# Peptides against a protein of PDB entry 6RO1: the designs that were tried, part 9

Target 1, 216 residues: chain A of PDB entry 6RO1
Amino acid sequence: LGKEIEEYIHKPKYCLPFLQPGRLVKVKNEGDDFGWGVVVNFSKKSNVKPNSGELDPLYVVEVLLRCSKESLKNSATEAAKPAKPDEKGEMQVVPVLVHLLSAISSVRLYIPKDLRPVDNRQSVLKSIQEVQKRFPDGIPLLDPIDDMGIQDQGLKKVIQKVEAFEHRMYSHPLHNDPNLETVYTLCEKKAQIAIDIKSAKRELKKARTVLQMDEL

## One batch from the design tools (peptide; aimed at target 1 F18 R23 S106)

Design b1_p10_8_s2 (made by RFdiffusion4, then SolubleMPNN; from b1_p10_8, 3 letters changed)
Fold by OpenDDE base, seed 5:
Structure b1_p10_8_s2 (fold): chain B 216 residues (1-216), chain A 10 residues (1-10)
Amino acid sequence: as target 1 above (216 residues)
Amino acid sequence: MPLYELYEKP
């Protein structure tokens, strides 16, 4: 269910109005979970689809993320990696494709105007950690319907299923209803299938781009 | 200074 909501909220037509400097967002990339980061800015890049010549706008958001210090040494050649669980890491501004945003918070931090100094970037990590302490049940999300104005009937049906599931959890404790484990496993499995289909489509697109470069 | 603001619907 959460990943089905994610497939709506990460669409540029819905999320761009909320990508102001200081907005808390979660970033996930190919199994790398960066956790909560902070929007710095976004840009629209003109992209030409290699197979159709059609202009497909790419939206890139610069997000301040907690990165491993090991990946930063190789940052000229390798993509930034998330900090290890036991690592402090370092806050870096990372260009992220908007569809890699897994969550968008209602929280918008006050951030330093200049993020070039390491101390200013690390101050933002302290601010994220302080927000996490203030929200013990987790950092609040934007409501996809009420806040983001998403009118898609597919999303409304997903939300209604979440609400009906939560209502059943409160009315019947999870330990007494064997159907709840089945609903969780089905929701995770459906969410994994949706990621695998999206990943497979991306790898097919990359493979076609490489094949076109070897024919030149 | 406040740490953050929450989104409020206009």
Scores: peptide ipSAE 0.476, ipTM 0.918, DockQ to the pose 0.839
OpenDDE base, seeds 1, 2, 3, 4: peptide ipSAE 0.467, 0.475, 0.466, 0.474; ipTM 0.916, 0.920, 0.918, 0.920

Design b1_p10_8_s3 (made by RFdiffusion4, then SolubleMPNN; from b1_p10_8, 4 letters changed)
Fold by OpenDDE base, seed 4:
Formats: sequence, structure tokens, C-alpha cells
Structure b1_p10_8_s3 (fold): chain B 216 residues (1-216), chain A 10 residues (1-10)
Amino acid sequence: as target 1 above (216 residues)
Amino acid sequence: KPLYELYKKP
């Protein structure tokens, strides 16, 4: 269900109008979850499909992401890696293929015009962290139908299945639902989202404690 | 200064 919604929102035809500078987005690349980053810009690259000769445009979004300092030392040879939970990390502008966007927020940050200075990039991390404090239940998402204008009937059916499942979960005690496993999988996803919010809050508390220790 | 704006339909 959540992954099925992702397969719609990451399509260039839907997401490109929302990729303005300062837009909060989540980036995932295979096993690497960068969490929330900030759009800097996007570019359309001409690509030729190797088998058809058809022009297949690649869309690359530059996203300011919290990266591991270890991965930055090898940035010429290695892909950027997400900062570890207990690591301060460093905010870097990373080129990301648009299909690696796992979520798009309704939030657009005011960002510095020049992101070349480290202090300006780190100020954006402080801004993301402040937004996360203001949204204890998670950073708000763009509505794929109402905000993004997605008319695809497949997406509408996915959303209806989510709503019907949530309705069943709240209307019946968990012990009376014969689909207990599907309830567990969505409760695990909602609990994982709540754990990811709670871990992001704990990381925020740790990062604030580290920043207070660096100011002492 | 405001920290952020929320998307509003045009």
C-alpha cells in the first residue's frame, strides 16, 4: 500500500511541478534511507534508450541530504551514504534520480541562496529539525489526489483499500479481524513510521545535545 | 521570519 502510492508520486509527470527549491522530500536508494532532505533544483537530462533510440529524458533532482562524513571523503568514487543515527553527519547536495523520491512534503523551507558554505547547509538541517518538532506525528505529505492532481484510477483504488483497512482496524477489536496479518503489517508500517518519527525525534534530541556540547 | 510555507492550491 505505501509502496504502491510511492510508485505514482515519484513519476516525473506528477512530482516535477512540486520540486521547487526548499521543498522537503524523502530520498531512498535501495537499502540507503536518507530520510528528509531539501530540494535545491532539478534538471532534465537528454537520454537515449539503448535499444529503441528514443529520447527518454532523465530527471535529476539536487537534494540537500544528511550524509555520512566517511562517504564524503570518497565522494569521487563512492555514492553518498546516509549519516548514521548517532553521527552528526554533513549536509551535502546530492544528485538524485527523481524515482528515488519516496515522499514529497507540503512543506517548503526558506533556504539560504548560497549553499556553498558549510554553515549555510547545516542551517538547513536545523530548519528540518525544527519542522520535525512542529509536526510530532510526522512531516505533512502532499495529497496525491488533491494537491498533486493525480487522476489515475489505480491510485484511487489503492487509497480506497487503505481507508477501508483503517476503517476495519478501528471499527473491530484486532482479535476479531480474520486478516490479523494484514493488520499487523499495516500496524508495523504505522508503528515503523511512528518509530521512524520517534527515532528522528531521538536523533534530533541527540543532535541538539551534541550541538549544545559543541557550544560549550 | 517564517521558517516554511505550506502548499496551497492556486
Scores: peptide ipSAE 0.511, ipTM 0.927, DockQ to the pose 0.668
OpenDDE base, seeds 1, 2, 3, 5: peptide ipSAE 0.510, 0.498, 0.497, 0.496; ipTM 0.925, 0.925, 0.923, 0.924

Design b1_p10_8_s4 (made by RFdiffusion4, then SolubleMPNN; from b1_p10_8, 5 letters changed)
Fold by OpenDDE base, seed 2:
Structure b1_p10_8_s4 (fold): chain B 216 residues (1-216), chain A 10 residues (1-10)
Amino acid sequence: as target 1 above (216 residues)
Amino acid sequence: MKLYELYKKP
């Protein structure tokens, strides 16, 4: 279900309207998890599929990400790598294919206009860390239905299955069925997303209230 | 100083 919702939200037709400068996004490339980064800009590139000659537009988002310093010293041709857990890393603007966005936050940061200075880029990391402190249950996500306006019946069925599974998990103590582990990893990702959607809705409500209070 | 904004539906 996490992956199933991700397959909808990372589609350009749904996410592009939300990829404004300062938007918090998660970036994951195969085994490389960059965590939360900040959108700087996006561009549409013309791409031609090598086998069909069909024009397939490539969408690239420039994301400010915490990168390993080792990967930045290697030639301009090597893909940036995420900073190791024990590494400080460095914030860099990385071109990312839009389909590598694993999550999109309702949060949009105020960012420096000039991100060329290292200090300006590192200030954004401090801002992300401050936002994470304000959201102890996790940075709030855009609701795929309510915020992103996704009307796809496949996604609605996925969300309904999540909600029904959460409701069953909370209402019935699941007896020890051994087929649960593979279902649990899928359903933990499912439950975590429905928890992330519900927590994101609750936190969005709380954070809307806090932002209204910080404007007073 | 405002650190962030949240998405509000128009």
Scores: peptide ipSAE 0.469, ipTM 0.918, DockQ to the pose 0.674
OpenDDE base, seeds 1, 3, 4, 5: peptide ipSAE 0.030, 0.425, 0.462, 0.464; ipTM 0.613, 0.904, 0.916, 0.914

## One batch from the design tools (peptide; aimed at target 1 S106 R108 V131)

Design b1_p11_1 (made by RFdiffusion4)
Pose (drawn by RFdiffusion4):
Structure b1_p11_1 (pose): chain A 194 residues (1-46, 58-67, 79-216), chain P 11 residues (1-11)
Amino acid sequence: LGKEIEEYIHKPKYCLPFLQPGRLVKVKNEGDDFGWGVVVNFSKKSLYVVEVLLRCAAKPAKPDEKGEMQVVPVLVHLLSAISSVRLYIPKDLRPVDNRQSVLKSIQEVQKRFPDGIPLLDPIDDMGIQDQGLKKVIQKVEAFEHRMYSHPLHNDPNLETVYTLCEKKAQIAIDIKSAKRELKKARTVLQMDEL
Amino acid sequence: EEVEFEIYEPP
């Protein structure tokens, strides 16, 4: 569901109008993410590209690392979420100290909103009048309710057991696909003709 | 200095 919502937000017809300088954006590509960042401007490429400050062809910052902000161009279809907040940015972003200042500014925004950095309502704000997105947002609130209700959500060992579950779940996916091709390969093809 | 920003509001 989460990824499905991102695809609607990826549509440039819907998200480009809200990519004003200073807008907070979350970016993820093929798995790894850079946390949150701030946009500077955007233009066409070659698809659209926006230059965004992120925590880090570079890779994202690790959890233990304090991080160093760097501006990088990214494709628009790599934005996972878009916020309602537009934090102020310096005019000349070339200095390192200003880049750290922006990192500190967002640390203060995250504090002013411990419930989470507010996101744009894709319908009330972004204007996605598509009916499919309605049923998606409904399943999200319902499944989030199911998640926080699960006895394991609060358990500190949840991440320890969730990983063993993830591993055991992937091994099972292999067995399924492997059996699937085996049932095909083991099949005699010309028996219906006979 | 404290941070400054704006929150999006539709018209």

Design b1_p11_1_s1 (made by RFdiffusion4, then SolubleMPNN; from b1_p11_1, 6 letters changed)
Fold by OpenDDE base, seed 2:
Structure b1_p11_1_s1 (fold): chain B 216 residues (1-216), chain A 11 residues (1-11)
Amino acid sequence: as target 1 above (216 residues)
Amino acid sequence: MPAKYEIYKPP
């Protein structure tokens, strides 16, 4: 269900209006989870579909991501790798295909005008970490319907199924059936994503205030 | 410079 929502929000027709400089986005490329990064800019590239010759525009977003220092030492041709959990890493501007955005936050940071200095890039990491501390249940997401304006009936059906599943999971008394625990761990991960959408919606309704970060 | 963030709702 979280993946089904992702398949809508990463589409250029829906997400491009929200890819302003400073927007928090989550980037995942195959097995590589970069976590939360910050949009710097985006560009439209001409692409030609190999089978039809039709023009299919490719959208590339430059995202400031926490990268492994090991991956940055290797040649200009190697894709940046995410920092390991215990690694400090280094913030780098990485060109990312828009379909690799796994989440878009309602949060938009003020970023330094010049991201060439390492200190300016690392200041953005401190800002992300402070936002994460303020949102212990996770960084708030844009609502696909209310914030992003997605009218797709398929998405509405997905959200209704998520809400109905959550309601059933909370309305069924926890009957101690031991065979349900393995299904529950997979369902809890799906349910947590849906709770995070609903809780983030409530928090966003309250937090219309400019969260000024006090001076670090 | 203090890191400022806004919860930017689309217009």
Scores: peptide ipSAE 0.163, ipTM 0.785, DockQ to the pose 0.529
OpenDDE base, seeds 1, 3, 4, 5: peptide ipSAE 0.112, 0.058, 0.083, 0.066; ipTM 0.761, 0.746, 0.733, 0.747; seed 5 fails the geometry check

Design b1_p11_1_s2 (made by RFdiffusion4, then SolubleMPNN; from b1_p11_1, 6 letters changed)
Fold by OpenDDE base, seed 2:
Structure b1_p11_1_s2 (fold): chain B 216 residues (1-216), chain A 11 residues (1-11)
Amino acid sequence: as target 1 above (216 residues)
Amino acid sequence: MEAKYEIYKKP
C-alpha cells in the first residue's frame, strides 16, 4: 500500500511543483536508503530513448543527502552511498532521478545560500534532526490528494484501502491478517528499533552530559 | 527562536 502511493508521488507531473529549495524528501535507490534529505534545485534533461527515438525527458533533482565518507573519497564517477548507521557521514549535494523520491514532506527548511562549505551542509543535517525531534511520529507528508492535487482514481482507491485497513486495525485488533503481521512486525520492529535508538541516544546523551559534568 | 522551517499550507 505505501509502495503503491509512492508510484504516484514520484511521478514528475505530480511532484515537480513541490520540489522547491528546502523541501524535505526521502531518497531510495535500489537497496540504498538515504532517508530524509533536502531539495536544493531540479533540472529537466532532454533524453532520447535509444530504441524508439522518442523524447523522454529526465528530471534530476539535486538533493542534500547524508552520504558515507568512503563513497565521497571514491572518484566523481561512483554513485554516492548512504551513511552507515554507525557513521557520522557527510551531507553532500547528490543528483537524483525524480522517480527515486520515496516521500515528499510538507516541511520546507531554510537552507544556506552557499552549500559549498562543509559546515553549511552539515548545518542542514542539524536542522533535519531538529525537525525530526519536533515530529516524534514522523516528519509530516504532503497529502497526495489534498496537497498535491492528484485526481487519479487508482490512487483514490489505494488511499481508501489504506484508510479502511487502518480503520479495521484500530476497530478490530483481533483480525489476524497474516500479511499485516509481517508489515506491522517490520514497522513495529522499525518503530521499536527507532524508539530503542532514540532511548539509546537519550541514554548516550545523558551519559555524555554526565561525562561533560565529570570533566568540569 | 528563528523559524528554521515552514509547513506547506494549501491556500
Scores: peptide ipSAE 0.263, ipTM 0.817, DockQ to the pose 0.471
OpenDDE base, seeds 1, 3, 4, 5: peptide ipSAE 0.263, 0.242, 0.236, 0.242; ipTM 0.812, 0.816, 0.814, 0.805

Design b1_p11_1_s3 (made by RFdiffusion4, then SolubleMPNN; from b1_p11_1, 4 letters changed)
Fold by OpenDDE base, seed 3:
Structure b1_p11_1_s3 (fold): chain B 216 residues (1-216), chain A 11 residues (1-11)
Amino acid sequence: as target 1 above (216 residues)
Amino acid sequence: KPVEYEIYEKP
């Protein structure tokens, strides 16, 4: 279910309008989980399929990610690696294929204009960590239907199955599905995240309204 | 400093 939703949201036709500078995104590359990073920019690359002559557009997003210091020494030839859990790491701008985005946040940070200085890049890590503290149940996600406008009937059926499962789980708490605890924790987190998004949107709207009222 | 951020609101 979560992975099936990811297969929709990482498609360029859906996610590109939301890849503005400062957007929080999760990056995963096979076994490498970089966690939350920040979009810096994106570019369209034309790939010519050698056998079809058709231009299949590849999209690359530059994402500021927490990388291991070991991977930085070999950065000319090797792919960036995520920082180890106990490692401080270093924030680097990494070119990421758009299909490697596992999540897209509703949150968009203000980022430094110049990310060449290490201190400016590390300041963004502090900002991510502060956002994570404000959202203990997880950084708020864009809603695939309501926010991203995905009209695909396959996704709607996945969401309906999730909602029907949530409803059955709440109506019948005694169903021993061995995956129920994992799904329950995800459903409670999603419900709490939806409340936290609504509260944070209200606080941000209040903060904007207060700033606009102080400027009047 | 407080982190400045925006949250997407559907237009």
Scores: peptide ipSAE 0.336, ipTM 0.876, DockQ to the pose 0.636
OpenDDE base, seeds 1, 2, 4, 5: peptide ipSAE 0.320, 0.320, 0.304, 0.326; ipTM 0.874, 0.873, 0.868, 0.874

Design b1_p11_1_s4 (made by RFdiffusion4, then SolubleMPNN; from b1_p11_1, 8 letters changed)
Fold by OpenDDE base, seed 2:
Structure b1_p11_1_s4 (fold): chain B 216 residues (1-216), chain A 11 residues (1-11)
Amino acid sequence: as target 1 above (216 residues)
Amino acid sequence: MPAKYEVYKPK
């Protein structure tokens, strides 16, 4: 269900209005999970579909991401790789196709105007980490319906199914059916995304105030 | 400069 929601939010027609500089976004490319990064800017690239010759614009967002230092030493042609969990990594501005955005936060950071200095880029990582500390249950997400204005009936049905599933999980005593555990682990990951959206809505209602980060 | 963030709700 989380993946189903992702299939809506990463579409340019829905997410582009929310890709302002400083917006927190999650980036995932196949097996590479970069986690939370910060939008720097986006651009529209002209693309022609090879089979139809139709114009299919590509949307590229420049995102400040925590990258492995090993991947940065390799030639300008190699794709950046995410920092390993035990690695400090380095914050780099990476061009990302918009469909690789797995989540969009309601949080928008103030970022340095010049991101060329390493210290300025690393300061943004400190800001992300501070936001994560303030949101122990996870960084708040934009609500796809209430915040992003997605009117797609398919999405509404997905959300309803998630809500119904969550309600059933909480209302039905977990019968210790071992087969349910495997389905539940897959569904828990999906349900957690829906819970995170709902909890984020509740917290967003409370957090209408400019969260001034205290002086780091 | 203190890292500032806001919860940006679309108007």
Scores: peptide ipSAE 0.186, ipTM 0.798, DockQ to the pose 0.533
OpenDDE base, seeds 1, 3, 4, 5: peptide ipSAE 0.070, 0.089, 0.046, 0.164; ipTM 0.758, 0.760, 0.743, 0.747; seed 4 fails the geometry check

Design b1_p11_2 (made by RFdiffusion4)
Pose (drawn by RFdiffusion4):
Order: sequence, then structure tokens, then C-alpha cells
Structure b1_p11_2 (pose): chain A 194 residues (1-46, 58-67, 79-216), chain P 11 residues (1-11)
Amino acid sequence: LGKEIEEYIHKPKYCLPFLQPGRLVKVKNEGDDFGWGVVVNFSKKSLYVVEVLLRCAAKPAKPDEKGEMQVVPVLVHLLSAISSVRLYIPKDLRPVDNRQSVLKSIQEVQKRFPDGIPLLDPIDDMGIQDQGLKKVIQKVEAFEHRMYSHPLHNDPNLETVYTLCEKKAQIAIDIKSAKRELKKARTVLQMDEL
Amino acid sequence: EFPFKYELYEK
């Protein structure tokens, strides 16, 4: 569901109007993410590209690392979430100290909103009048309710058990696909003709 | 240091 919501938000017809300088954006590509960042401007490429400050062809910052902000151009279809907040940015972003200042400014925004950085309502704000997105948002609130209600959500060992479950779940996916092709390969193809 | 400030989106 989360990824499905992102695809609606990726549509440039809907998200480009809200990519004003200083807008907070979360970006993820093929798995790894850079946390949150701030946009500077955007233009066409070659698809659209926006230049965003992120924590880090570079890779994202690790959890233990304090991080160093760097501006990088990214494709618009790599934005996972967009916020209602537009934090102020310096005019000349070339200095390192200003880049750290922006990192500290967002650390203060995250404090002013411990419930999470507010996101734009894709319907009330972004204007996605598509009916499919309605049913998606409904399933999200319902499944989030199911998640927090699960006895394991609070358990500190949840991440330890969740990984063993993820591994055991992937091994099972292989067995399924492997058996699928086996049932096909093992099949005699011309028996119906006969 | 650059001053801190921000704005929220309003429809």
C-alpha cells in the first residue's frame, strides 16, 4: 500500500506544483533511502529532476553516522513522501556550514512534530481525485490499526523475530516459484492432442 | 548562523 500511494504522488501532474524551494521531501531508490531532504528547484531532464539536500552517485548516511548534507539531482519518480512544511534555506548553499545549518533546522522541525513530519493530503491538498487512491488510503488506516493492535508491535524483540520471519518467508517464496516451474517442466505438453 | 523559520502549507 505504501508504495502504491507513492506512485500517485510520483505523478508529476500532481506533485510538481508543490516542489517549492525548501519543501521537505523523503526519497527512496531501489531500497536504500536518504531520510528527509529539502528541495531547491526543479527542471526537466534528458522525466523531471529536482535538486535536493540529503543526508549521505553517493549513498545515504548510515545510522551511526552523524551525516553530512549534500545537494544532489534526483528523479521525481524517486520521491516517496512530501510534507506540508517548507523550511527556510540560505540563499548561497555553497558553504558547508550552511548545509549543516539546514540539517540542524530539520532536526528542530522533527522536534516540533514528534508525531511525524506532516504530509500533504493527496486529495484535499494535491488534488488527486482518482477513485483508486480512496480505497488505498482506507486500507492503510485499517492495516495501521491492525499493526498497532498486534501483541508483537510493542515487543522489543519484534525486529529480531521479524527478520527470522522475513527470511523464512522468502525461502517459502522460492519453493512456490520453484514448484511452479517444476509443475510446468514436468508436464507433458501434447497430451490434450492425444 | 542562519535563522530558523518555516511555513506550513495552507489551502

Design b1_p11_2_s1 (made by RFdiffusion4, then SolubleMPNN; from b1_p11_2 with F2I K5S)
Fold by OpenDDE base, seed 2:
Structure b1_p11_2_s1 (fold): chain B 216 residues (1-216), chain A 11 residues (1-11)
Amino acid sequence: as target 1 above (216 residues)
Amino acid sequence: EIPFSYELYEK
């Protein structure tokens, strides 16, 4: 079900309006999970489909990602690899095809204007880690319907199935499968985070409204 | 020191 949602959100039609500098995104490339990175910019590239000659635009997003130092030593032509859990890694700006975005956060970070210095790039990692501390149940996601405005009926059905599944999971404590508890804890955390974000957004909107009222 | 700040998407 999560993968089915990803198939919608990574489409350029839906995600491009949200790929502003500083936006937190998750990047996955086949077996390589980079985790959370930060959007720097995006570009549209002309692509010609080899079999049809049809113009199919490729969208490339530059994402600041935690990469293995080993992958950086190899030529500029080698694909960056994610940092291993046991290594520090290095934050690098990596060109990523937009369809490799597995998640898009509601969080947009302030980022340094110059990302050429290593210290500036590494400061962004500290910022990601600080966000993760503030959201212990997981970094908040954009709502695909309410935030991203996806009207696709297929997605609505998927979301309804997820909600129904979550509701059934909460209403029927089936088997004490420890794997289910982990998924439940993650889903509860995600649901609680979504509620906390909706509440925090409402409070921030109220605070912004109050700040705008004080400027009047 | 690079300032830490973030915003949440609001509709």
Scores: peptide ipSAE 0.403, ipTM 0.896, DockQ to the pose 0.620
OpenDDE base, seeds 1, 3, 4, 5: peptide ipSAE 0.378, 0.389, 0.402, 0.395; ipTM 0.891, 0.892, 0.895, 0.889; seed 1 fails the geometry check

Design b1_p11_2_s2 (made by RFdiffusion4, then SolubleMPNN; from b1_p11_2, 4 letters changed)
Fold by OpenDDE base, seed 3:
Order: sequence, then C-alpha cells, then structure tokens
Structure b1_p11_2_s2 (fold): chain B 216 residues (1-216), chain A 11 residues (1-11)
Amino acid sequence: as target 1 above (216 residues)
Amino acid sequence: EIPFSYTLYKK
C-alpha cells in the first residue's frame, strides 16, 4: 500500500509544486536508500528524442544527500552511493530523477545560500538530524489528499484501505491479519503491474511516435 | 552557525 501511494506522489504533476528549496525528501534508487535529504532546486530537462517531436519532459531535482566517501572519489564516472550506517559520510548535492523520491515531508528547512563549502553542507545534515530527534515516530509526511491535493479516485481507495487496515491492526493487536501478507503482496503486484503498464505504455507511445514519424 | 529553523506545511 505504501508503494502504491509512492506511485502517485512521485508523479511530476503532483509533487513539483512541493519541491521548493529546503523541502525534506526521501530518496531511494533501487537498492540504494539515501534516507532523508533536502531539496536544493529542480530543473525541467527536455528530453528531445531525435525521432519523436514529443518532448517528454524529464524532471531532475537536486537533493542534498548523505553520500559515502568512496562515491565522492569516483563522482565523475560513478553514481553517488548512500553512506553506510556506521559511516559519517559527506553531504553532496546529487541530481535525482523526480520518480526516485519515495517520500515528501511537510517540513521545509532553511538552507545555506552557498552550498560549495563542506561545512555549509554538513550543517544541513545537523539540521536533518535535529528534525529526526524532534520526530521520534518519523519525519511528518505531506498528506497526498489534504496537502498535495491529489484527486485521483484510485489513490483515495488505497488510502481508505490503509486506514481500514491500520484501524484493524490497532483494534486487534494480537491478530496479524493473515490476509495482510496477501493484501501487501497483491498491492505490491498491483503496483508492479502499474509500473509495468506505465513502462509498456511509454514504450508503446515511443513506438507509435516513431511509427507516426515514419508514416509522415 | 546557521540557525536551525523549519516550517511545517500541513493543512
């Protein structure tokens, strides 16, 4: 269910208005969990496919993230990697595709105007850690409906299911709903199918656009 | 030292 919510919130049409400088965001790239970082800025990149006159805009957000020291040495050739749990790491501004945002916080920090000095970047880490200390149950999230204004009926149904599940879980603390794994697996499968359909539709749109250009 | 400050955007 959480993953299904992520499929909505990371869409540019929903999240872009909330990607202001200082916004706390969680970044995950496949197996690499960077945890909480801070938005520095965002940019719209026009991916002009040479053969498709349709600009499918790619959105890149620059996020200040805690990176491993090893990734900094090879930063010119290799993607940034998250700091290990026991590693201090270093805060770096990393360009992140918007769809890699796994969460968006209601918290917005003041950030230094100049992030070139290491000390200024590390000061932001201290600020993130202070926020985490103030919110022991986790950094507060933007509500997809109430805060982000998402009107999608599919999302509303997902949230209703989450709320109903949470209510059941708290009402029956001793009963692990044996259907939880099934519902979670079904929600993961549905989320994966939705990703696959979205990927397939993107490929089909690309193929159709290429075919339409070959027919013109 | 940059003072820690944040704003909550919750409706």
Scores: peptide ipSAE 0.030, ipTM 0.711, DockQ to the pose 0.690
OpenDDE base, seeds 1, 2, 4, 5: peptide ipSAE 0.027, 0.027, 0.028, 0.027; ipTM 0.681, 0.690, 0.702, 0.692

Design b1_p11_2_s3 (made by RFdiffusion4, then SolubleMPNN; from b1_p11_2, 4 letters changed)
Fold by OpenDDE base, seed 5:
Formats: sequence, structure tokens, C-alpha cells
Structure b1_p11_2_s3 (fold): chain B 216 residues (1-216), chain A 11 residues (1-11)
Amino acid sequence: as target 1 above (216 residues)
Amino acid sequence: DIPFSYELFEK
């Protein structure tokens, strides 16, 4: 289900109006999860499909991402890699294909005009971390229907299934465990819930028939 | 030092 939502939100038709400088976005490239970064700008590049001669425009968004310092030293020939969880990393402006955006936040930061200085780039990381502190339950996402204006019936069905799943999950007795009161446990649970909702949404998309959701 | 500032663009 989360992957199904991603398949809509990363489409240029829907996301381009929301890719303003300072917008928080998540970037994922296959196995590489960069986490939250900040949009710097985007550009449309003309791409010609080699086999059809058709113009297939590539949309490239420059995103300030936390990268591994090791990958930056090798970056002359290799793609940037995400910073390890235990690594400080370094904020770098990385050109990202728009379809690699896994989430778009309702949060937009004020960013330095000049991102050439390392200190200016690192200040943005500090800002992301401050936003994360203010939103312990996770950085808020743009609503794909209400905020992004996506009217696709397939997405509406996915969202309805998500809401029903969330309602069932929150109605489950696991919320009556008094040990849930610590902010950290709520954050981990919400992150896990977001993953589980994302997984459940994916399974729902794979489940062609309404009947398979009743077994979860 | 650019002060931390953000906006929420919720409709």
C-alpha cells in the first residue's frame, strides 16, 4: 500500500508542483535509503528513447542529501551512497530522478541561497533534525488527495484501505499497553506502523480481490 | 548562520 501510494506521488504529473526549494522529500534508490532530504531545484531534461525516437522528458530534482563521506571520495565515478546510521555523513546536492522520491512532506524549509559552503549544507541537516524533533511521530506527509489533488480512483481505493487498516490497528488492544507512553516507543511504533501500512498497502495492491484483506 | 525556519503547507 505504501509502495502503491509512492507509485502515484513520484509521477511528475502529480509531484512537480510541490517540488519547491526547501520541500522535504525522501529519496530511495533500490537498496539505498537516503532518508529525508531537501529539494534545491528541479529541471526538465530532454531524453530521446533510443528505440522509439520518442521524446521522454526526464525530470531531475536536485536534493540535498546526507551522503557517506566514503562515497564522496569515490564520487568521481560512483553514485553517492547514503550515510550509515552511525556516521555523521556530509550533506551534498545530488541529482535525483523524480521517480526515486518515496515521500513528499508538507514541510518546507528556508534554505541558504549559497549551498557551496559545507557549513551552509550542514545547517540544513540541523534543520531537518529539528523538524524531526518537532514531529516525533514522523515528518508530516502531503495528503495525496487533499494536498496534491490526485483524483485517481486506484489511489482513492488504496487510501481507503489504509484508513481502514489504521483504524483497525488503532482499535486493537495493543494501544492499552501502558508501556507505550514513552515518546521513543511511540516514535518507533509509528515508524513501524508506517512501514506496516506501507507493507499492507503493497499487499493490498497485490491482492486483486477484496477477500484477501480479511485474512490480515 | 541561517536561523531555523520552516513552513507547513497544509491545505
Scores: peptide ipSAE 0.303, ipTM 0.836, DockQ to the pose 0.712
OpenDDE base, seeds 1, 2, 3, 4: peptide ipSAE 0.046, 0.031, 0.040, 0.032; ipTM 0.714, 0.704, 0.692, 0.705

Design b1_p11_2_s4 (made by RFdiffusion4, then SolubleMPNN; from b1_p11_2, 3 letters changed)
Fold by OpenDDE base, seed 2:
Structure b1_p11_2_s4 (fold): chain B 216 residues (1-216), chain A 11 residues (1-11)
Amino acid sequence: as target 1 above (216 residues)
Amino acid sequence: MIPFSYELYEK
């Protein structure tokens, strides 16, 4: 169910309005999970489908991602790889196809104007880590219906199924269906993310109020 | 020191 929601969110017609510089996004490419990165820019590229000759525009988002140092040495010929859990890695601006965005946050960071210096890029990683500390239950996501305005009935049905599943999970603890665990983990992550978005919106409305109070 | 600031999406 989480993957089904992702299939809506990463569509250009829905996500492009939210891909402003500083927007937190998750990037996943096949087996490569980059985790949370920051949008720098996006571009539209003309693409021609090989089989039909139809124009299919490709959308590329430049995302500042934590990459392995090994992948950067070969950056002229090889795709960037995510930093390993045991390495520091380096923040790099990586061109990413928009459909590889697995999540979009309600959080938008202030980013340096010049990302050429390594120190400026690494400062953004510190900012991401600070946001993660402020959101212990996870970085808040955009609501696909309320925030992103997706009107697709298929998505609404998926969300209803997720909510019903979550409700059943909380009401009936006894169904140890192993397929349920994966859906439960995704639904719990999403419901917890939705609850955490509501709580985090409340806490961040409080934190914005606190930041406004510190500017007074 | 780059100031740490962020905003949340608001309608």
Scores: peptide ipSAE 0.305, ipTM 0.858, DockQ to the pose 0.616
OpenDDE base, seeds 1, 3, 4, 5: peptide ipSAE 0.147, 0.023, 0.293, 0.301; ipTM 0.764, 0.610, 0.853, 0.858; seed 3 fails the geometry check

Design b1_p11_3 (made by RFdiffusion4)
Pose (drawn by RFdiffusion4):
Structure b1_p11_3 (pose): chain A 194 residues (1-46, 58-67, 79-216), chain P 11 residues (1-11)
Amino acid sequence: LGKEIEEYIHKPKYCLPFLQPGRLVKVKNEGDDFGWGVVVNFSKKSLYVVEVLLRCAAKPAKPDEKGEMQVVPVLVHLLSAISSVRLYIPKDLRPVDNRQSVLKSIQEVQKRFPDGIPLLDPIDDMGIQDQGLKKVIQKVEAFEHRMYSHPLHNDPNLETVYTLCEKKAQIAIDIKSAKRELKKARTVLQMDEL
Amino acid sequence: PEVQFELHESP
């Protein structure tokens, strides 16, 4: 569901109008993410590209690392979430100290909103009048309710058990696909003709 | 200094 909502938000017809300088954006590509960042401007490429400050062809910052902000161009279809907040940015972003200042500014925004950095309502704000997105947002609130209700959500060992479950789940996916091709390969093809 | 920003207003 989360990835499905991103696809609606990826549509440039819907998200480009809200990519004003200083807008907070979360970006993820093929798995790894850079946390949150701020946009500077955007233009066409070659698809659309926006230059965004992120924590880090570079890779994202690790959890233990304090991080160093760097501006990088990214494709618009790599934005996972967009916020209602537009934090102020310096005019000349070339200095390192200003880049750290922005990192500190967002650290303060995260504090002013411990419930999470507010996101744009894709319907009330972004204007996605598509009916499919309605049923998606409904399933999200319902499954989030199911998640926090699960006895394991609070358990500190949840991440330890969740990983063993993820591993065991992937091994099972292989067995399914492997059997699937085996049932095909093992099949005699011309028996119906006969 | 404290940070400054603006919130999006819903139409």

